Peptides against a protein of PDB entry 8YVU. Designs and how they scored, part 40

Target 1, 39 residues: chain A of PDB entry 8YVU
Amino acid sequence: PQLCYILDAILFLYGIVLTLLYCRLKIQVRKAAITSYEK
Target 2, 160 residues: chain B of PDB entry 8YVU
Amino acid sequence: TWLTVLKKEQEFLGVTQILTAMICLCFGTVVCSVLDISHIEGDIFSSFKAGYPFWGAIFFSISGMLSIISERRNATYLVRGSLGANTASSIAGGTGITILIINLKKSLAYIHIHSCQKFFETKCFMASFSTEIVVMMLFLTILGLGSAVSLTICGAGEEL

## One batch from the design tools (peptide; made by RFdiffusion4, then SolubleMPNN)

Design b1_p11_6_s3 (from b1_p11_6, 8 letters changed)
Fold by OpenDDE base, seed 2:
Structure b1_p11_6_s3 (fold): chain B 39 residues (1-39), chain C 160 residues (1-160), chain D 39 residues (1-39), chain A 11 residues (1-11)
Amino acid sequence: as target 1 above (39 residues)
Amino acid sequence: as target 2 above (160 residues)
Amino acid sequence: as target 1 above (39 residues)
Amino acid sequence: DLLKQVALELL
């Protein structure tokens, strides 16, 4: 049970980090698309 | 630029594969050092008895190392060697998943048969602990397989 | 204890899905950057 | 160095 909770904590942290990275990347895609359209 | 970026992704996947292998090896060694698996009755630790943490870790480590070396030296023979190692690691990962699923089923069956309501019973504790470790190893094996498959696809794309 | 394992499974699945989405998005960013450079 | 580059790219 303790190991399960540790794994949950690691997976949760990983999920948060990936979500933040995904959001940043999504913003970059939008910026790149806008820059490509203005050209 | 594209090739350099693909190279960085391959290196990352290789490092991830090596890291996964090291974690699996660490878990295997810790379990073998803390638990005398040979004296534990039953097939609760069947994956450990089969030596999966060791040979699986070795295969993933070799595959990751070969992938990194192949990428750095950019030699055709090393690319083929890396592709072969990644394919072998993918097969090993699939076999490992199968073994772990079987072990998980046995552990769950053991818990069910002994009606492990009392967590403090040594046998029930060991079965629960085994189940937890097997689940962790299963997740790591799936990650390793994903990395090996990705590297195999990248390597196959470079040969075309 | 059973809830912990269910949570692990959900978090793991979420992590896989996010990883795939991140990879796809990264490829899109790169494609957009190349298209912007060829103009 | 690779880990630092990965960390820098993540950042």
Scores: peptide ipSAE 0.431, ipTM 0.798, DockQ to the pose 0.029
Fold by OpenDDE base, seed 3:
Structure b1_p11_6_s3 (fold): chain B 39 residues (1-39), chain C 160 residues (1-160), chain D 39 residues (1-39), chain A 11 residues (1-11)
Amino acid sequence: as target 1 above (39 residues)
Amino acid sequence: as target 2 above (160 residues)
Amino acid sequence: as target 1 above (39 residues)
Amino acid sequence: DLLKQVALELL
């Protein structure tokens, strides 16, 4: 059971990190799209 | 475009593959040191009896190392060698997944048959522990296979 | 223990989906950057 | 270097 909880913690951390990266990347894409629309 | 992305991530994938292999070796070594698998009744540790943590980790390590060397030297012969090693590692990973699934089924069947309500019974504890280790090994094997397949596709795309 | 394994499966699936989405988004950002460079 | 780039992109 302890190993399962450790794996959960690692996967959860990975999911959070990926979510943050995805959000940042999505914001960058939106900014790039806005800049391309203003040109 | 997708192949170009994979090429840029090839070193990362190789490192990930080596890391996965090292973790598998560590788990295999720990299990072999703590448990005398030869004296364990039944097929609870069938994947370990088959030596999967050892040979699987070796295949992944070789594949990862060859991929990194191939990327760094950018030589055509190394690219082909890396492609061959990655293909072999992908096959080994697929075989490992199959063995782990079989082991998982046997472990679950053992738990069901013995009605392991008393977790503190040695046999039930060992079966539960085996199941946990097998699940971890399965996740690691899937990660290793994913890296090996990605490297194989990247290498194949460079030859086309 | 069963809940832990279910959580592992959900988190693993989430990680895979996020990785695929991140890769797709990264490709979009690169395409947008190339298009902006050609202008 | 790639890890640093990933870390820098993370930051």
Scores: peptide ipSAE 0.424, ipTM 0.793, DockQ to the pose 0.027
Fold by OpenDDE base, seed 5:
Parts: C-alpha cells; structure tokens; sequence
Structure b1_p11_6_s3 (fold): chain B 39 residues (1-39), chain C 160 residues (1-160), chain D 39 residues (1-39), chain A 11 residues (1-11)
C-alpha cells in the first residue's frame, strides 16, 4: 500500500510536468504556425 | 486566430474545473451514502463534516460555467464576472486544500496511535479508507485550484 | 488500497495520453521548423 | 459538444 501512494505521487508530479510542457509546446507550435503564415 | 485558440484553452480549463468539481461531489456523495459520518468517532471525516465536497463542487462548477459563458459571449462584463468567480474558486480551493491537509494529518495520527497492523479492524479500515478518500479529494482539489488559477491569470491578462 | 490502484490507473492513462500528445506536438514543431528553414 | 471538441482535439 505504501508503494501505491508513492507511485501516485510520482505519477501526479509527472502529469503536472507533462501538462506544463504540453502547454509550452502548444504555444510554440502556434507561434511557429503564425510566423510561417506571415512569411 | 490566436484569440480563438486562447478561448478554446479557457473553455478546456473551465470544463476541467467542472469535471473536477463533479468528481469531488460524486466522491462526497458516495462517502456520505456508504458511511454514516455522525456515528464515526473522531475527526477522520472532518472535511466531509465541513461540507467541503458540496461547497467546493459548487464553487468550481460556477467558476467553470462562468468561464465557458464568458468565453462564448466575449463580453467584457462576463469576463469580469468570470474573473471574480475564478478568484472565489481559487480561494475556495485553497481553503479546501487546508481542510483536507488537516483531515489527512488527523487520519494519519489516528492510524499511528492505534498501530493499525490488523487491517480487518473496523476502526483501522475506516481510517485507512478516509485517508485514501482525502488523498483523492486533495489531488482533485489541487487540479481544480490549478484550473481556477489559470483561468484567473487568463482573465487578468484580458483586462490588461 | 483499491482507491490507490484506481487513482494509479487514471494517472497512468493520463500520463500515456499526454506523452502521446507531446510526441505529436514535438513532431509538428520539428516539421514546422524544417519548413521554415527551407523557405 | 465541448466534450466532443475536447475529444477531437485530443485525437
């Protein structure tokens, strides 16, 4: 049971980090698409 | 347009907030239906006694709905209303986290004091179950708070 | 214990989905960067 | 519709 809670904490942290990275990457893709359209 | 994309992100955050609120409400309802909290000795379910699943779900639901409505109508008065609701939801989420942390500490202390080596003891089972529910509610509350704060920042950015 | 495993399953699924989306976005950024360099 | 849009954006 303790191992399960540790896994939950790791997966939760991973989910937060991936969400932030995904948001950043999505913003970058959008900026790149806009810059490519203006050229 | 870039604005349409930001709008979709705001709607997504609002939907996430509503979903989180609904899950919290469902867990609260299930716990209240399965366990008679009034007959449980101690503060193991202090977050439920405080009504957090109910008022927290209401605040997050209202915030999410207002965010979606504000985004659909693109009216300045609705943006300000959504900002206010998201701020209120952020405060409610912070309060909920505090209550859940206190409940978690009490539940962990209870488990420690009773040396719950035998999982089959009714009191130890209830304390363990309470701890699990509180942890789940804490994670959901953190997600709801994150969405509310994100919506608040987006709304504040539109006012600048 | 069962709730911990349910949470692990949800977080694991979320992590997989986010990882797939991140990989797709990363490929899109790379394609956009290549197209911008060839122009 | 929003869930479908979210699902479509996730796909």
Amino acid sequence: as target 1 above (39 residues)
Amino acid sequence: as target 2 above (160 residues)
Amino acid sequence: as target 1 above (39 residues)
Amino acid sequence: DLLKQVALELL
Scores: peptide ipSAE 0.449, ipTM 0.801, DockQ to the pose 0.031
Fold by OpenDDE base, seed 1:
Structure b1_p11_6_s3 (fold): chain B 39 residues (1-39), chain C 160 residues (1-160), chain D 39 residues (1-39), chain A 11 residues (1-11)
Amino acid sequence: as target 1 above (39 residues)
Amino acid sequence: as target 2 above (160 residues)
Amino acid sequence: as target 1 above (39 residues)
Amino acid sequence: DLLKQVALELL
């Protein structure tokens, strides 16, 4: 049972990191789209 | 385009905040309906005794609703109102996290002190159940706080 | 203990979904970069 | 509707 809670913490951290990376990638896509529109 | 996408993100964050608030409220009501927390001795359910699921859910719901309304009406006064509500919701979320951490520590200490080898003992079962519920509420509160902070940053960025 | 396993399942599913979305977004960024290079 | 749009963007 203690291992389950440790797994929850790891998965939660992973979810947060992925969300941040997704947001960064989305911002990069938007910047690329704007740069392509200005050219 | 950027404003439209930011607007969609604000609406999404607002919906996420409302959903988180509703889940917290549902958990709070279920726990209160199944368990008579008033008759449970000790601080195992201190977060529930403090009424956190109720007031926390209200703050998150108000913040989320104001964010959605601000996004829909696109009015400067609503943006300020949403920013204020999101700030208040962020403070409430931080307070909630603190309460939940304290409750979690007490629950874990209780489990440790009583050396709960017999899981079926009522006290050990209640402490374990409390710990599980508190952990779930903590995760939901962190998600709500993340949404509120994100909305606050977006709202602050629109005012600049 | 059962709630922990349920939470693990939800977090795991969330992680998979986010990973798929991240991969899709990364592919879109790559396609946009290639299209901008060809212009 | 937003959830549907998010779900559609997710698909």
Scores: peptide ipSAE 0.440, ipTM 0.799, DockQ to the pose 0.030

Design b1_p11_6_s4 (from b1_p11_6, 7 letters changed)
Fold by OpenDDE base, seed 5:
Structure b1_p11_6_s4 (fold): chain B 39 residues (1-39), chain C 160 residues (1-160), chain D 39 residues (1-39), chain A 11 residues (1-11)
Amino acid sequence: as target 1 above (39 residues)
Amino acid sequence: as target 2 above (160 residues)
Amino acid sequence: as target 1 above (39 residues)
Amino acid sequence: SLLKEVALKLL
């Protein structure tokens, strides 16, 4: 039972971090696309 | 800009908020239907006694719906309405987190005091079940708050 | 206990989906960077 | 469904 809650906390933190990284990458892709369009 | 990204994801955030709200409501209704919380000794289900799954779900659902409608119609009055609803939902989410943390502390304290090694005692089972439900509700509330705050920032950025 | 495992399954699935999306975005960023370097 | 449309926009 305790291991399950620890796993939940780790997975939740991982999900948050991945969401932030995904948003950051999405912005980078968009910036790269804009820069490629202006060239 | 971050604002332009949030604007493009506004519908997704709204849908996520509605889904989170529905799940919270479902948990609330299931717990209230299965357990007579009024007869449970102590404050193990204080979050449910406060009606958080119900009013929180309503606030998040309204906020999410208004955000989706605002994005689709792009009307100034809807943007303001969405901003107001998202702000209210953010406050509700923060309050919900506080209530859930208090409930979690009480549930954990109860488990610790009664040295619940044997889950066969009804009280220990109820405390464990409460803890599980509260943790789930807490995660869902954090997700809902995150969506509401993101939508609030997006709406505020549209007014500037 | 059973509820914890359900949450773990949801969070795990979410983590997998985000990881796949992140990998796809990372590949897109790399492709965009290569295209920008060749110009 | 709205979810499918969102999923399609994300893909």
Scores: peptide ipSAE 0.425, ipTM 0.795, DockQ to the pose 0.030
Fold by OpenDDE base, seed 1:
Structure b1_p11_6_s4 (fold): chain B 39 residues (1-39), chain C 160 residues (1-160), chain D 39 residues (1-39), chain A 11 residues (1-11)
Amino acid sequence: as target 1 above (39 residues)
Amino acid sequence: as target 2 above (160 residues)
Amino acid sequence: as target 1 above (39 residues)
Amino acid sequence: SLLKEVALKLL
């Protein structure tokens, strides 16, 4: 049972990190689209 | 800018906040219906005794609804109202987190003191169940607070 | 204990979905970068 | 509908 809670914490942290990375990547896509439109 | 991204996601954040609030209400009502918290000795369910799932969910729901309405109508008075509601919801969320952390500490201390080797003892089972529910509520509250803070930043950016 | 396993399942599913979305977005960024380089 | 639109924008 203690291992389950540790796994929850790891998965939660992983979810947060992935969400942040996804947001960063989405911003990069938007910046790339804007730079391609200005050319 | 980050503000432009938050503005575009404002409706999503509002929906997420409402959903989080509804889940908190569901958990609160289920726990109150299954367990008579009034007969439970100690502060194992202190967050429930404080009524946090109910008032917190109301604050989050109002904040989320106002945020969605503000975005849809694009009216300055609604933006200010949403900002105020989101600020209030953020404060409520912070208070809720504090209450839940205190509850969690008490529950963990109870489990440690009673050396709950016999999981089938009613007290140990209740303490374990309380800990699980409090942890879930804590995660939901953190998500709700994150949504409310994001909406507050978005609304503040529109006033500026 | 059962709630922990349910939470693990939800978080795991969320992690998988986010990973798939991240991979798709990364592929889109790469495609956009290639198309901008060919122009 | 909004969740579907968000899901569609994410896809």
Scores: peptide ipSAE 0.411, ipTM 0.783, DockQ to the pose 0.028
Fold by OpenDDE base, seed 2:
Structure b1_p11_6_s4 (fold): chain B 39 residues (1-39), chain C 160 residues (1-160), chain D 39 residues (1-39), chain A 11 residues (1-11)
Amino acid sequence: as target 1 above (39 residues)
Amino acid sequence: as target 2 above (160 residues)
Amino acid sequence: as target 1 above (39 residues)
Amino acid sequence: SLLKEVALKLL
């Protein structure tokens, strides 16, 4: 059970990091799309 | 350039593969050092008896190293070698997943048969511990397989 | 302990889905950047 | 470090 909780913590941290990166990347896509539309 | 970005992705995948291999090797060595698997009754540690943490780690490590070397030297013979190693690593990963699933089924069946209500019983504790380790190894093997397949696709794209 | 394994499965699935979405989004950012450079 | 470059590329 302790190992399961450690794995959960690692997977949870990984999920948070990926979510933050996804949000940043989504903002970059929007900025790139706006810049391409202004040209 | 797009090629530079793809190269950096290959290096990251290679590093991830090596890291996965090292973690699998560490788990294998720790389990072999703490538990005398040969004296444990039943097939609860069948994946360990098959040596999967060791040979799987070796295959993933070699595949990752070859991918990094191939990216750095950009030689045609190294690209082909990396593709071959990644393919071999993908096959090894698939075999490892199969072995781990079989081990997991046996471990779960053992827990069910012995009605492991008392966690402090040595056999039930060992079966539970084995199940936890096998699940962790299964996740790592799936990650390793994903990296190896990705590197194989990238390598195949460079040969076309 | 059973709940921990269920949580592991959910977090693992979430990690896979996020990884796929991140890869798709990264490809979209790159395509948008190329399209803006050709203009 | 390779890890810093990977982290910077991910950011």
Scores: peptide ipSAE 0.417, ipTM 0.791, DockQ to the pose 0.028
Fold by OpenDDE base, seed 3:
Structure b1_p11_6_s4 (fold): chain B 39 residues (1-39), chain C 160 residues (1-160), chain D 39 residues (1-39), chain A 11 residues (1-11)
Amino acid sequence: as target 1 above (39 residues)
Amino acid sequence: as target 2 above (160 residues)
Amino acid sequence: as target 1 above (39 residues)
Amino acid sequence: SLLKEVALKLL
């Protein structure tokens, strides 16, 4: 049971970090698309 | 840019909030159906005794529904109503997290005091079960609060 | 203990889906950067 | 449908 809760905490942190990275990457893709449309 | 991203995901955030609320309500009803919380000694189910799974789920559901309606109708009065509902839902979520943390501390203290090495003792089993349910509800409440706060930021950005 | 393992399974699945989406977005950003360099 | 559209937009 203790190992399960530790795994939950690690997976939760991983999910938050990936969500932030995904948001940053999505913003970069949008900026690149806008820059490509203005050229 | 961040506000534009959130605006495009408002419907998704609203659906996520409603889903989170429905899951919390389902957990609340299951626990109330399986366990007579009124006859359980101690504060193991303090969050359930406070009715949090019920009223918290209602607040999140209303907030999510209003957010979806506000986005679909794109009317200024609905945007303000959604902002108010999301703010109220965010406050309710924060209160719920506080109650759940207090319940978790009490449950952990109970397990420690009774030296619950024998998992098959009825009191120790109930305390462990309560702890697991409270942790799940805490995760769901954090997700619901995150969606409500995101919707609140979107609504505030549309008024500016 | 069983509920903890169910939560772990959901979080694990969520993490895999986000990782796949992140990889796809990263490939799209790289393709957009290459296309912008060739112009 | 919305989840499918979001999934399709994400893909």
Scores: peptide ipSAE 0.411, ipTM 0.786, DockQ to the pose 0.027

Design b1_p11_7_s1 (from b1_p11_7, 9 letters changed)
Fold by OpenDDE base, seed 4:
Structure b1_p11_7_s1 (fold): chain B 39 residues (1-39), chain C 160 residues (1-160), chain D 39 residues (1-39), chain A 11 residues (1-11)
Amino acid sequence: as target 1 above (39 residues)
Amino acid sequence: as target 2 above (160 residues)
Amino acid sequence: as target 1 above (39 residues)
Amino acid sequence: ILLLLLIQSLL
């Protein structure tokens, strides 16, 4: 059971990091779309 | 096309394979250091007895490295080599999943037969610990297989 | 302990889905960059 | 490109 909780912590951290990266990438896509619309 | 997407992510998939391989090696090393698998009776550690953490990690590492090198150099000879390594890694991953599922079933059966109500009993603790490690290795193997298959499809698309 | 294993499965699935979404978003950023270069 | 450079630095 203790190892299961450690795995949960690692997977949770991975999920948070991926979510942050996804948000940053989504912001970049939006900025690129705005720049393309102004041209 | 889906193939052009896979080509662009080939390096990322290769790095993911190497990382997965390193984690599998770390788990294998920790288990071998803490537990004398050779003296443990039963099939609880069948995946370890088969040497899966070692050979599986090597195959994933080689596949990942070859994929990264192939992408960086963009050479036709490296593409073929990477395709071969990725195919071998995919087969190894599939075999690993099968071994881990069998190990998991045996571990669960052991826990059930011995009515492991007392987690502090050495045998029950070892069976539980083995089950947890096998589950972690199964997840890592699925990730490795997914990356290897993706790289194989990418390499096959470059040869067409 | 059984709940921990269920949580592991959910977090693992979430990680896979996020990875796929991240890949798709990265492709969109690259396509947008190519389209901006051709203009 | 920055992510690729980071991956290359880690490799």
Scores: peptide ipSAE 0.504, ipTM 0.803, DockQ to the pose 0.045
Fold by OpenDDE base, seed 3:
Structure b1_p11_7_s1 (fold): chain B 39 residues (1-39), chain C 160 residues (1-160), chain D 39 residues (1-39), chain A 11 residues (1-11)
Amino acid sequence: as target 1 above (39 residues)
Amino acid sequence: as target 2 above (160 residues)
Amino acid sequence: as target 1 above (39 residues)
Amino acid sequence: ILLLLLIQSLL
């Protein structure tokens, strides 16, 4: 049971990091799209 | 385009593969040191009896190392060698997954047969522990296979 | 113990999906950057 | 990769 919880913690952390990176990247894409529309 | 992305991440994939291999080796070593698998009744640790953590880790490590070396030296012969190693590692990973699934089924069957209501019974505890280890090994094997396949596709794309 | 394994499976699936989405988004950002460079 | 992401965020 402890090993399962450790795996959960690692996967959860990975998911959070990926979500943050995805959000940042999504914001960048939106900014790029806006800049392209203004040109 | 997709191949170009994989090429840029090739070193990362190789490192991930080596790391996965090392973790698998560590788990195998720990299990072998803590448990005398030879004296365990039944096929609860069939994957360990087959030596999967050891040979699987070796294959993934070799594949990862060759991939990194191939990327760094950018030599055609190394690319082919890396492709071969990655293919071999992918096959080994697939075989490992199969063995782990079989082990998992046996472990689950054992738990069911013994009606493991008393978790503290030695046999039930061992079966549960085996199941947990097998699941972890399965996840690691899937990660290793994913990296090996990605590297294989990248290498194949460079030869086309 | 069963709940832990279910959580592992969900988190693992989430990680895979996020990785795929991140890769797609990264490709989009790169395409946008190339298009911006050609202008 | 993190550095590239940071540079990309600044551009």
Scores: peptide ipSAE 0.449, ipTM 0.789, DockQ to the pose 0.034
Fold by OpenDDE base, seed 1:
Structure b1_p11_7_s1 (fold): chain B 39 residues (1-39), chain C 160 residues (1-160), chain D 39 residues (1-39), chain A 11 residues (1-11)
Amino acid sequence: as target 1 above (39 residues)
Amino acid sequence: as target 2 above (160 residues)
Amino acid sequence: as target 1 above (39 residues)
Amino acid sequence: ILLLLLIQSLL
């Protein structure tokens, strides 16, 4: 049972990190699209 | 296009905040309906005794609603109002997290002190149940805070 | 303990979905970068 | 849902 709560914490942290990485990647795609439009 | 995407993100974050608030309220009401917290001795349910599910849900709901309204009306005064509400909601969320962490520590300490080898002892069961509920509430509060902070950053970015 | 396992399942599913979405977005960024390099 | 919409917008 204690392992379950530890797993929850790890999965939650992983979800947050993935969300942040996804947001960063989305911003990069937008910047690339803008740069391609200005050329 | 980026403004439209940001707008959709704000609406989603606002809806997520309202949903989180509603879930917290539902958990609070269920716990209050099933358990007479007033008769439970100790600080196992300190977060509930403090009324956090109620006021926290209200703050998150107001912040989420204001964010959605601000996004829909595209008025500068509403953006400022939403930013203020999101800031207040973020502070409330931080306070809630602190209360929940304290409650969690007390609950864990209770479990440790009583060496709850017998899961079926009423006190150990209640402490375990309290810990589970507090962890869920903490998770929801962190999600709500994350949403409120994200909305605050987005609103601040629109004012610049 | 049962709630923990349910939460683990939800978080795990969310993590998988986010990972798939991140991979798709990363592939799109790479495609956009290649297209911008060829121009 | 937003993530799905983002994926749809990127396709």
Scores: peptide ipSAE 0.512, ipTM 0.798, DockQ to the pose 0.049; fails the geometry check
Fold by OpenDDE base, seed 5:
Structure b1_p11_7_s1 (fold): chain B 39 residues (1-39), chain C 160 residues (1-160), chain D 39 residues (1-39), chain A 11 residues (1-11)
Amino acid sequence: as target 1 above (39 residues)
Amino acid sequence: as target 2 above (160 residues)
Amino acid sequence: as target 1 above (39 residues)
Amino acid sequence: ILLLLLIQSLL
């Protein structure tokens, strides 16, 4: 049971980090798409 | 446009907040249906006794709905309303986290005092179950607070 | 214990979905960067 | 955004 809670904490942290990275990457893709459209 | 992207992000955060609120409400309802809180030592289910799943779900749902409506209508008055609702939901989320942490501490203390080596004892099982539910509710509350804060920051950025 | 496993399953699924979407987004950024460099 | 895309794909 303790191992399950530790796994939950790790997966939660991973989910937060991935969400932040995904948001940053999505912003970069959109910026790149806008820059490519203006050229 | 960047604004359309931010709007879609706001709608997403609003939907996430509503979903989190609904899950919290579902857990609250399940706990209330399965466990007669009146017969359980009040300290184990203090968050449920305080009605947190209900009012927390309402605040997050209202915040999410207002965020979606604000995005759809693109009106300044709705942006302010959404900002206000998101601020209120952030405060509610913070209060909920505090209540859940207190409940978690009480539940952990109860488990420690009773030396719950025998999981099959009804009291130990209930305390363990309560702790698990509280941890899940805490997780959902943190997610809801994160969405509400993000929406608040987005709304504040639109006012600048 | 069962609730912990349910939470682990949800977080694990979320992590997989985010990883797949992150990979797709990363490929899109790379394609956009290559297209911008060839112009 | 990911969860929105998921919700949009489900809806």
Scores: peptide ipSAE 0.531, ipTM 0.800, DockQ to the pose 0.070; fails the geometry check

